# Designs tried in a protein design run: peptides against a protein of PDB entry 5D63. Part 56

Target 1, 292 residues: chain A of PDB entry 5D63
Amino acid sequence: SLRRGIYHIENAGVPSAIDLKDGSSSDGTPIVGWQFTPDTINWHQLWLAEPIPNVADTFTLCNLFSGTYMDLYNGSSEAGTAVNGWQGTAFTTNPHQLWTIKKSSDGTSYKIQNYGSKTFVDLVNGDSSDGAKIAGWTGTWDEGNPHQKWYFNRMSVSSAEAQAAIARNPHIHGTYRGYILDGEYLVLPNATFTQIWKDSGLPGSKWREQIYDCDDFAIAMKAAVGKWGADSWKANGFAIFCGVMLGVNKAGDAAHAYNFTLTKDHADIVFFEPQNGGYLNDIGYDSYMAFY

## One batch from the design tools (peptide; aimed at target 1 W207 D215 H256)

Design b2_p23_8_s1 (made by RFdiffusion4, then SolubleMPNN; from b2_p23_8, 16 letters changed)
Fold by OpenDDE base, seed 1:
Structure b2_p23_8_s1 (fold): chain B 292 residues (1-292), chain A 23 residues (1-23)
Amino acid sequence: as target 1 above (292 residues)
Amino acid sequence: AIPTVSLEELEARFKGVLASWLS
C-alpha cells in the first residue's frame, strides 16, 4: 500500500509529471502533464498523499505549492473529464477529491482511480508536451495502458525513517537522544539546501565567543529552512527536513553544534556545517543529541 | 578550523532552547 508522503508523480510511458498549472490556488486550475528536472525541486509537481482512515488505498492529493487538491470536475465518469486543482481538506468526504491508488499490473507503477466515478487519471494520448491534458478516463486495474500508469517517487520521509537513518550512522554517541519535532519531512536536494543557507546570511556571519557561536549557526540554519518552507509552500501537514545535532569529539574535550540532512536515497544522513556550508560524512564529532 | 565549545555549555544552551520550542 502507498504510504503517506510527498510524491513526484511521473507517467510510466513518457517523461512527464503531474503538474498544477502555474501553481495556482484558483479553483479549477488545470492539472497537466509537464516536463521535470530530476534531483531538483519541481515546485508545481509535488503532491502530499494523505490516506483516508478506514477507506482502503484511498487518499487525497494536496499540491504542496498551491495547497489545493486534485479534483475530478463534477465527479463525472465521462472520459475526458478535466482534473483540476480545487480547494479542499485532507480528510474530505467529497468523492471528487478522493483517489484510490494501487499498484498497476506491472507491480511498479500505480494507477489513480477516482473514488466516486471509478475512472482513472489519464495522460491523454500519452502526450509528453508541456501542458498536455490530464483527465479522468475509463479503464480497469489490470490493463497495461501507460497513459494511466504513474510512478510515485517519494520525496519525503517519515519521522521513523529519519530516526532509522540516524540510527545507522556510525557517528552517533552512546548517550544519543533524538527529539522528533514533526511527522513527515520533505527532503531537499543539496543545491536547494545550500541556497537556503546562502540566502540566510550565514555565509557572512562572524563567529563570536558565546554570543554567536556554533549553536547559533546551527539554529539559524534550521530557522532559515523552516522559514523557507513556510514561505514556499501553502500545504500543511509536513515539514522541511533540517536537523540540529550536538556532538562531542572522540577525546571528549570539545563539543560542536551542527546540522544534518538526509542523503538522496533517504537511507543515511549527511552532516552540514553551517559555518562554511560544507557537507561531510564525518564532521569529527559523535552526536549525543539531535532535534529535527 | 571551526571553533568549538564545552560540552557543558552546549548542553545547557540547547536544553533551554528545546524547552522553549516545545512549550
Scores: peptide ipSAE 0.199, ipTM 0.757, DockQ to the pose 0.876
OpenDDE base, seeds 2, 3, 4, 5: peptide ipSAE 0.061, 0.059, 0.024, 0.195; ipTM 0.615, 0.634, 0.546, 0.753

Design b2_p23_8_s2 (made by RFdiffusion4, then SolubleMPNN; from b2_p23_8, 17 letters changed)
Fold by OpenDDE base, seed 2:
Structure b2_p23_8_s2 (fold): chain B 292 residues (1-292), chain A 23 residues (1-23)
Amino acid sequence: as target 1 above (292 residues)
Amino acid sequence: AIPTVSLETLEERFKGVLAEWLA
């Protein structure tokens, strides 16, 4: 079954993603097919899937940028019914905004069925052009029509997944303690992470004993990422991944505070030195504390 | 080389901060 998380949703037939036009929060904003750039933040194409309690395989889909929800216009079962962004809530009972999402017959892609109408989200005619119509359309779970098949590329991790990635790292001290601040985290590409670092002013900050040393750099980076998240996205119920770690050197006589993020595949962590903007697989310290 | 601090210094700083933050 599909897990709660943030997804980039790509058509199985053509290189097109589900896009909220202009990222607009207005009711009735068209949801369309649009091109995307791999390994980047596709701003209008990220969707938070929230599972509905006690309703099997059923979700709301919140656009991360606009904070609005995928909505089948008037809940109509008519083929060609518009799919739009519309105001809503994560746990709504409105069938226009409830989507049953299950594996297609190919076992890799998903189909997205409206809970009420039983029609499917369809990239009309498989059109790969920017702005192509996405609509509710008749279909079945077992048919192979790629217009109604979607890959759900996970762009976030749960706190448990992050914890597991940390636990796999060889540079974790035996006395490690992790403090989890949120439940779901958008994982940024390194390029975006670095840009936030640059914009924070940290590249020009000067190390000074106690008054502005390693912990100040690490906390400043986390604060910058937090602010970037708050300023960039209208959806709630997720955070931006940026950790702070405390580590001890091999000799046990020195300590350091630094940041960390997740690798592209979300399986491992990579250390980030906020004093120089470097990414390292080994920062030279064994981490005994983290918060993220 | 990146400057470091003592283990004692760093632990003392964050123990206090985290206790307050998580309360």
Scores: peptide ipSAE 0.114, ipTM 0.712, DockQ to the pose 0.729
OpenDDE base, seeds 1, 3, 4, 5: peptide ipSAE 0.021, 0.030, 0.019, 0.024; ipTM 0.525, 0.611, 0.535, 0.554

Design b2_p23_8_s3 (made by RFdiffusion4, then SolubleMPNN; from b2_p23_8, 15 letters changed)
Fold by OpenDDE base, seed 2:
Structure b2_p23_8_s3 (fold): chain B 292 residues (1-292), chain A 23 residues (1-23)
Amino acid sequence: as target 1 above (292 residues)
Amino acid sequence: SIPTQSLEYLEERWKAVLEAWLA
């Protein structure tokens, strides 16, 4: 079954993603097919899937940028019914905004069925052009039509997944303790992470004994990422992944504070040195405390 | 090279947090 998370939803037939046009929060904003760039933040194309308790395989889909929800217009079962962004809530009972999401017959892609109308989210005519219509359309779960098949590429991790990545890292001290601030984390590409670092002013900051040293740099980076998240996205219920760690050197006589993020596959952590913007698989310290 | 701190200094600064988490 599909897990709660943030997804980039890509058509199985053509290189097109489900896009909220202009990222607009207005009710009735068209949801359309649009090109995307791999390994980047596709701003209008990220969707938080929130599972509905006690309703099997059923979700709301919240656009991260606009904070609005995928909505089948009037819940109509007519083929060609518009799919739009519309105000809503994560646990709504409005069947216009409830989507049953299950594996297609190919076992890799998903189909997205409206809970009420039983029609499916359809990239009309498989059109790969920017702005192509996405609509509710008749279908069945076993059909192979790629117009109604979607890859759900997960762009976030749960706290548990992050902890698992930390736990398997060889540079974690046996007495490691972690503090979890949030439940679901958008994982940024390194390029975005670095840009936030640059925009924070940290590249121009000078290490100063006691007044602005290693843990100040690490906390400043986390604060910058937090602010970036708050300023960039209107949806709630998620955070941006950026960790702070304290570590001890191999000799056990020196300590350091630094950041960390996750690798592209979300399976491992990579260390980030906020004093120089470097990414390292081994920062030279064994981490004994972290929070994110 | 990146400036760091002594173990004693950093742990003293974060003592309250560490005590809570390591209890």
Scores: peptide ipSAE 0.205, ipTM 0.778, DockQ to the pose 0.395
OpenDDE base, seeds 1, 3, 4, 5: peptide ipSAE 0.174, 0.198, 0.198, 0.164; ipTM 0.777, 0.773, 0.794, 0.768; seed 1 fails the geometry check

Design b2_p23_8_s4 (made by RFdiffusion4, then SolubleMPNN; from b2_p23_8, 14 letters changed)
Fold by OpenDDE base, seed 2:
Structure b2_p23_8_s4 (fold): chain B 292 residues (1-292), chain A 23 residues (1-23)
Amino acid sequence: as target 1 above (292 residues)
Amino acid sequence: SIPTQSLEYLERRWEGVLASWLS
């Protein structure tokens, strides 16, 4: 079953993603097919899938940028019915905004069925052009039509997944204590993470003994990421992944504070040195405390 | 090279921070 999380939703037939046009929060904004760039933040193309309690395989889909929800216009079962962004809530009972998402017949892609109408999200005519219509369309779960098949590429991790990634890392001290601050985390590409670091002013900050040293750099980075998240996205219910760690060196006579994020496959952590913007698999310290 | 702190300095400082967050 599909897990709660943030997804980039890509058509199985053509290189097109489900896009909220212009990222607009206006009711009735078209949801369209649009090109995307792998390994980047595709701003209007990220969707938070929130599972509905006690309704099997059924979700709301909130656009991260606009904070609005995928909505089948008037809940109509007519083929060609528009799919739009519309105001809503994560746990709505409005069947226009409830989507049953299950594996297609190919076992890798998903189909997205409107809970009420039982029609499927369809990239009309498989059109790969920017702005191509996405609509509700008749179909069945076992049909192989790629216009109605979608790959759900996970762009986030749960707190449990992050915790597991940390636990697998060899640079964790035996006395490690971790503190989880949120439930779901958008994982940024390194390029975006680095840009936030640059924009924070940290590259120009001077290390000063005690008054502005390693812990200040690490906390400033986390604060910058948090602010970036708040300023960038209108959806709620998720955070931006950026951790802070305290570590001790192998000799046990020096300590450091630094950041960390997740690798592209979300299976491991990578350390980030906020004093120089470097990414390291081994920062030279074993972490005894983290919060993220 | 990246400047760091002694273990004692860092731990004492962060213990205070954590205590304040949890209180």
Scores: peptide ipSAE 0.083, ipTM 0.656, DockQ to the pose 0.634
OpenDDE base, seeds 1, 3, 4, 5: peptide ipSAE 0.035, 0.033, 0.035, 0.035; ipTM 0.644, 0.631, 0.632, 0.627; seed 5 fails the geometry check

## One batch from the design tools (peptide; aimed at target 1 D213 C214)

Design b2_p24_1 (made by RFdiffusion4)
Pose (drawn by RFdiffusion4):
Structure b2_p24_1 (pose): chain A 292 residues (1-292), chain P 24 residues (1-24)
Amino acid sequence: as target 1 above (292 residues)
Amino acid sequence: SAFDDMAAFAKDTYHAKLAEFAAA
């Protein structure tokens, strides 16, 4: 089963993503195929998949930017029916916004079926052009037609996954305790994490004994990332990944506060120095506390 | 909030640790 999370959904035949046109919140805004840039935030192309209780392999798909839902127009089973963004809720009983998502016959990509109509999300004619129509279409679960096959590229981690990445890190103090604050996190590319640091004003902040020292920088960065999340996205039910760690050096005589993020493959953590914007695999300290 | 609680706790814990090092 597809796990709850945030996904960039890519057509298996051509490198077009599912894109809510112009990120518009208007009811009926077309969902189309569009090109994308890897290792960036693709602002109109992120979808939060919320599992439906007791309804196997069925989800709502909420655009992260607009807060609106993937909706099969009037639930029609006619091939060519429009797939648009529409107002809704995470656990709706409206079948126009319910999607059964299971692996295709290639075992890697998925097919997306409307729960009400039993038709599939289809990149019409396999068109790779920006703005190509995506519609509901007749189809089967097992066929190889790439127009109806989609890679769900996971862009978020659960709290259990973040905890696992931290536990595998070699720079964790024996007394380490972690404090988990949310359940699902959008993992940022370093380019975006850095842009938030720049926009927070921290690059211009001066170190001052106790009144603006390492703990102040680290907490400020975390707060800046949290503000960015709420100000940038309309969908609810996730958080942005940015951790704070306290650590001690090998000699046991100096402590430091700093931030951390995750690698692209989501398996490991990488340390971030908020005083200078640097990313480090080894910051010179072993973490005895973290909150994220 | 949970963030505020954790931020206050982290700042107090960090500075308590420095005080211990200064005493030692």

Design b2_p24_1_s1 (made by RFdiffusion4, then SolubleMPNN; from b2_p24_1, 13 letters changed)
Fold by OpenDDE base, seed 5:
Structure b2_p24_1_s1 (fold): chain B 292 residues (1-292), chain A 24 residues (1-24)
Amino acid sequence: as target 1 above (292 residues)
Amino acid sequence: SKEDEMFERFRREYHALLAEIAAR
C-alpha cells in the first residue's frame, strides 16, 4: 500500500518523470514526461499523494509547486485522453482526479489507474523527450507495458519516520524530548538546504553573547526554511524538514543549539551548524530537546 | 502561532539548562 507522501514519479522504461508543464496552476495545464536530475528538487515533478478514506488504494495527486491536481480530461476512457493539472481538493469525490495506485506485476513499480475510467496513466510511446504526452490509456493491472509502470520515489517523511531516525542516532540524550510540529515533511537535498542558509543572511550574522548566539542562529535557520517553503510551494498539507536541537556536551558543562536534517535515504539525521553552514555526523553534543 | 509557542518553549528550556550547567 502506497503511503501518504510526496513522490517523484519516474517511468519504469525510460528516464522520464511526471511533470506539470511550467508548474502552471492553470486548469488544463498538460502533464508531460520530462527529464529530471537525481538528488535535486525537480520543482514541477513533485506530487503529494493523499489517500482517500475508505477507498482502497485510491489517492489524489497534488502537484506540490502549482497546488493543482492530476486530472483525466473529462474522465474519458478513450485511449489518448489528456492528463492535466486542474484545480481540486485533497479529498475530492471527482473521479477525474481520483487515482488507484497499486503495485504492478513486477512488484516494484506502480500503475496509476483512474478511478472512474479504469484507464491507466501512460507515457505515450515511451517517449523520453521533454514534453512527451502523458495520457489515459487502456490497460490491465497484470500486463507488463513499461509505458504504464511508474516508480514512486518518496521525497518526504512522516513525523513518525523522522522520530524513528532521531531515536536511532547515537547523539541523543537519555532525557530527550521531541516536539513534532507537522505530519509530513519534504526532505531537502543538502545543496538546497545550504542555499536557503546562504539566502537567509545567516552567513553574515555576527555571534554575540546571549543576544544573538547559538539558539538565535538555529531558530533563524528554521524560520528561513519555513519561509522558503511558504514562498516556493502552493500545495498545503506538508512542511519542509528543518529541526532545531538543544544539546549538552559529554562533560555536561556546555550547551549548544543547532539544526538537523535527514540523510538522503531518510534513515538517519545529520546535524547542521547554522553558524558556519557545516554538516556533521557528530556535532559534539547530545540532544536534550528538539522541535521540527 | 503554534510554532511561536514552540520557539518560546525551546528558548525557555535552553535558558533553564544553561542555568543548571552554570550552577554545577
Scores: peptide ipSAE 0.026, ipTM 0.540, DockQ to the pose 0.753
OpenDDE base, seeds 1, 2, 3, 4: peptide ipSAE 0.024, 0.025, 0.025, 0.025; ipTM 0.535, 0.534, 0.597, 0.538; seeds 2, 4 fail the geometry check

Design b2_p24_1_s2 (made by RFdiffusion4, then SolubleMPNN; from b2_p24_1, 15 letters changed)
Fold by OpenDDE base, seed 2:
Structure b2_p24_1_s2 (fold): chain B 292 residues (1-292), chain A 24 residues (1-24)
Amino acid sequence: as target 1 above (292 residues)
Amino acid sequence: SKEDEMFKRFREEYHALLEQIKAA
């Protein structure tokens, strides 16, 4: 079963992703195929999949940027029916916005079936061009047609996954206490994380004893990421991953506050020094506290 | 302990910032 999370949804046949055109929040905005750049945010191409309670394998798909939902126009079962962005809610009962998502016959890709019409999300003619039509189309679960097969690349982690990544890191103190603030986190590429740091003013901030020292830098970075998230995305129900840690050195006579994020594969954490923008596998401290 | 003091200070600052972000 597909987990709740934020996904980049890529066609199995051609290098195109499901894209909300121009990221527009207007009702009826076309959802189209569009090229993407690996290891980047791909702003208009991120979708929050929210599982519907007590309805097996059924989700709403919220565009992260626009805050609107994938919608089969008029719920029509006619082949070629437009798939658009439309206002909605995460737990709607509107079958136009309910999608059954299950593994295809190849065991790696998914098919996306409209709950009401039973038609499938289809990259029409497998067109790889930017702006290619995505529509509801007749099909079956066992067909091998790549026009209707999609890879769901997870771009977020659950709080449990983040917790597990922290727990297996060798630089965690025996007295560690973690505070989980949200349930799902968009994980940023380091380049984006660094850009937020640069834009925050922290590179020009001066270290001053007590009045603006390590904890201030770490908290300022957390705040900058939070603000960036709030300003960048219209969808709700997720956070941007940026952790704050307090650590103690091996000698036990010095403490430090710093940030951390997740590695590309989401399996490990990497430490971030907000005083210089550096990423480190070993920052020289063992964490006894984290907020994320 | 020094750790406890840091914890307390951090929590207070963090909560304050979170409230500001949530209210925006």
Scores: peptide ipSAE 0.017, ipTM 0.508, DockQ to the pose 0.045
OpenDDE base, seeds 1, 3, 4, 5: peptide ipSAE 0.014, 0.016, 0.011, 0.016; ipTM 0.462, 0.469, 0.440, 0.432

Design b2_p24_1_s3 (made by RFdiffusion4, then SolubleMPNN; from b2_p24_1, 15 letters changed)
Fold by OpenDDE base, seed 2:
Structure b2_p24_1_s3 (fold): chain B 292 residues (1-292), chain A 24 residues (1-24)
Amino acid sequence: as target 1 above (292 residues)
Amino acid sequence: SKEDEMFRLFRETHHALLEKIKAA
């Protein structure tokens, strides 16, 4: 019952994540275990899981950075077969790139089984070192071996989840209309969001009546995030979360345009003021329009 | 583009109201 989304995939036994070595797009690039830093992007370690229609619990796994797919070399069932990045498509019929992903016996972690070979993605010897081999290996769904158990840490939200987060926020006007622009959104840490803001030039931009005021700042931030996304990732089928809102104050005599993003747990939104780079739970306005 | 769509929606849906009550 794994949902479509972007995941950071972490070993259940050691603090190691599934990493595409150097983020390379070359066919045959090794997929390896690698250390990670919590609450950061972890560039080479993000995977878009795309469910295959009418094939239960089966996915392709696209590396967000390289745009290539997790591939069992030659589809071999031999233990120790290399797992590599390889060119592919989201809805391929190539069994080398089809992975059945289901909960392990512990009910929290997942196991990743190759559709064709029926072998499992294995962190060989549970090696926690950077560059440790990840391979196809014999196993069963019921085994408790942590070498073949993985936590899928969701790094994205669906448009429906974003919509729900907005809907439960207390600063939404009764006349609110939202426009959903994409289906799945990578949610950035605030530090990354702020860095994009800094790099955009907005901190040095001057407020000017009508010609460059609140809506210009908010749209410029959205554009900056969009460009950052396009320049940073080779995978398709997702967006970077950055919303624009129009709001009215309680008195109903003033309006403002601003940005918003999601909290770390993806349950709520937080407002972002592009004129000063501030994050606020209450920006002083109730939103009557948003696009994201 | 997404930006073009955003501008379109901005103008079509709420431009008149925003012009009236837009804050500094």
Scores: peptide ipSAE 0.028, ipTM 0.564, DockQ to the pose 0.371
OpenDDE base, seeds 1, 3, 4, 5: peptide ipSAE 0.022, 0.015, 0.022, 0.028; ipTM 0.548, 0.502, 0.557, 0.558

Design b2_p24_1_s4 (made by RFdiffusion4, then SolubleMPNN; from b2_p24_1, 16 letters changed)
Fold by OpenDDE base, seed 5:
Structure b2_p24_1_s4 (fold): chain B 292 residues (1-292), chain A 24 residues (1-24)
Amino acid sequence: as target 1 above (292 residues)
Amino acid sequence: SKEEEMEKLFREEHRALLAEIAAR
């Protein structure tokens, strides 16, 4: 089954993603096919899939940027019915905004069926052009039509997945204590993470003994990421991944505070030094505490 | 609470290390 999370949803036939046009929060904003850039944020193309309790394989899809939900216009079963952004809630009972998402017959892609109409999200004619129509269309679960098959590229991790990634890292102290602050985390590309660091003013900040040292830098970075998240996205129910660690060196006579994020494959963590903006696999300390 | 107890234990165990961080 599809896990709760943030997804970039890509057509199985052509290099097009499900895009909320202009990221607009207006009711009735078209959802369209649009080109995307791999390993980037793709601002209007991120969707939070929230599973509906006690309804098998059924989700709402919230656009991260607009905070609106994928909506089949009037819940119509007619082929060619518009799919739009519309105001809603994560656990709505409105069948226009409920989507059954299951594996297609190829075992890799998914199909997205409207719960009420039983029609499928369709990239009309497999059109790869920007602004191509996405509509509800008749179909079956077993047919091979690539217009109705979608790859769900996971862009987030659960707190449990983040915890597992930390636990696999060799630079964790035996006395490690982790504190989880949120449930689901958007994982940023390093380029975006670095840009937030630059925009925070930390590159120009002066290290000062105790009054503004390693812990201040690390906390300032986390605060900057938190603010960036709040300012960038209208959807709720997720956070931006940025951890703080406290570590001790091998000799046990020095400690440091630093940040960390997840690698692209979400399997490992990478350390980030907020004093210089460096990414390191080994920062020279073993973490005894983290919060993220 | 259990959480408060865990936090207390953490602070006690890592007090020296926290002081070292403050020096960095």
Scores: peptide ipSAE 0.036, ipTM 0.581, DockQ to the pose 0.160
OpenDDE base, seeds 1, 2, 3, 4: peptide ipSAE 0.032, 0.024, 0.027, 0.033; ipTM 0.560, 0.590, 0.587, 0.559; seeds 1, 3 fail the geometry check

Design b2_p24_2 (made by RFdiffusion4)
Pose (drawn by RFdiffusion4):
Structure b2_p24_2 (pose): chain A 292 residues (1-292), chain P 24 residues (1-24)
Amino acid sequence: as target 1 above (292 residues)
Amino acid sequence: SAAEYDAMAAKAKAEYEAKMAEFA
């Protein structure tokens, strides 16, 4: 089963993503195929998949930017029916916004079926052009037609996954305790994590004993990332990944506060120095506390 | 949550300053 999370959904035949046109929140805004840039935030192309209780392999798909839902127009089973963004809720009983998502016959990509109509999300004619129509279409679960096959590229981690990445890190103090704050996190590319640091004003902040020292920088960065999340996205039910760690050096005589993020493959953590914007695999300290 | 964040931020600052006092 597809796990709850945030996904960039890419057609298996051509490198077009599912894109809510112009990120518009208007009811009826077309969902179309569009090109994308890897290792960036693709602002109109991120979808929060919320599992439906007791309804196997069925979800709502909420555009992260607009807060609106993937909706099969009037639930029609006619091939060519429009797939648009529409107002809704995470656990709706409206079948126009319910999607059964299971692996295709290639075992890697998925097919997306409307729960009400039993038709599939289809990149019409396999068109790779920006703005190509995506519609509901007749189809089967097992066929190889790439127009109806989609890679769900996971862009978020659960709290359990973040905890696992931290536990595998070699720079964790024996007294380490972590404090988990949310359940699902959008993992940022370093390019975006850095842009938030720049926009927070921290690059211009001067170190001052106690009144604006390491802990102040680290907490400020975390707060800046949290503000960015709420100000940038309309969908609810996730958080942005940015951790704070306290650590001690090998000699046991100096402590430091700093931030951390995750690698692209989501398996490991990488340390971030908020005083200077640097990313480090080894910051010189072993973490005895973290909150994220 | 926001309340948990505030509690953890206060805790982190207190622990960091306690360590700075210890090693001073």

Design b2_p24_2_s1 (made by RFdiffusion4, then SolubleMPNN; from b2_p24_2, 14 letters changed)
Fold by OpenDDE base, seed 1:
Structure b2_p24_2_s1 (fold): chain B 292 residues (1-292), chain A 24 residues (1-24)
Amino acid sequence: as target 1 above (292 residues)
Amino acid sequence: SAADEARQEALFRAEYHALKERFA
């Protein structure tokens, strides 16, 4: 079953992703096929899947950028019906915006069925061109048509997944206490994480004893990421992953504050030094406290 | 030992301000 989370949704037949055209929040904005760049944000192509309580395998899909929802126009079952962005809410009862998402017959891709019409999200003619039509189309769950099969690439982690990644890391102190601040986290590519760091002014910040030292740098980075999230995305119900740690060295005679994020596969953490923008597998400290 | 770890915990949590250093 599909978990709550943020997904990049890619066609199984061609290298095209489900894209909200121009990221527009206007009602009726076309959802189209569009090329994507691996290991980047793909701004208009991220979708928050919110599971509907007590309705099996059924979700709303909120475009992260626009804050609008995937909507089958008039809920029509006619083949070729437009799929658009439209204002909505995460737990709507509007069947135009409810999507049953289950594994296809190949066991790896998903099909996206409108709850009301029972038609499927279809990349019309498997067109790989930018702006290609995505529409509701007749189909069945067992059909192998790649026009209606989609890979859901998870771009976020739950707090539990983050917690598990931390627990697997060898640089965690035996007295570690973690404090989870949110439930779901968009995990940024390092390039984006670094750009936020650069834009924060931290590269030009001067270390000053006590008044602006390691903990100030680490907290400032987290604040910068938080602000970036708020300024970049209109959807709610998620955070941007950026942790703060306090650590102590093996000798127990030095301490440090630093950041951390998740690796690309979301299975591990990597440490980030906000004083120089470096990523490290070993920062030289074992964390006894984190919040994220 | 567990006792040593507990003692160290108390120290570095309470005295973080004295232990923290600039990243070199």
Scores: peptide ipSAE 0.247, ipTM 0.803, DockQ to the pose 0.079
OpenDDE base, seeds 2, 3, 4, 5: peptide ipSAE 0.060, 0.037, 0.056, 0.065; ipTM 0.660, 0.616, 0.665, 0.640

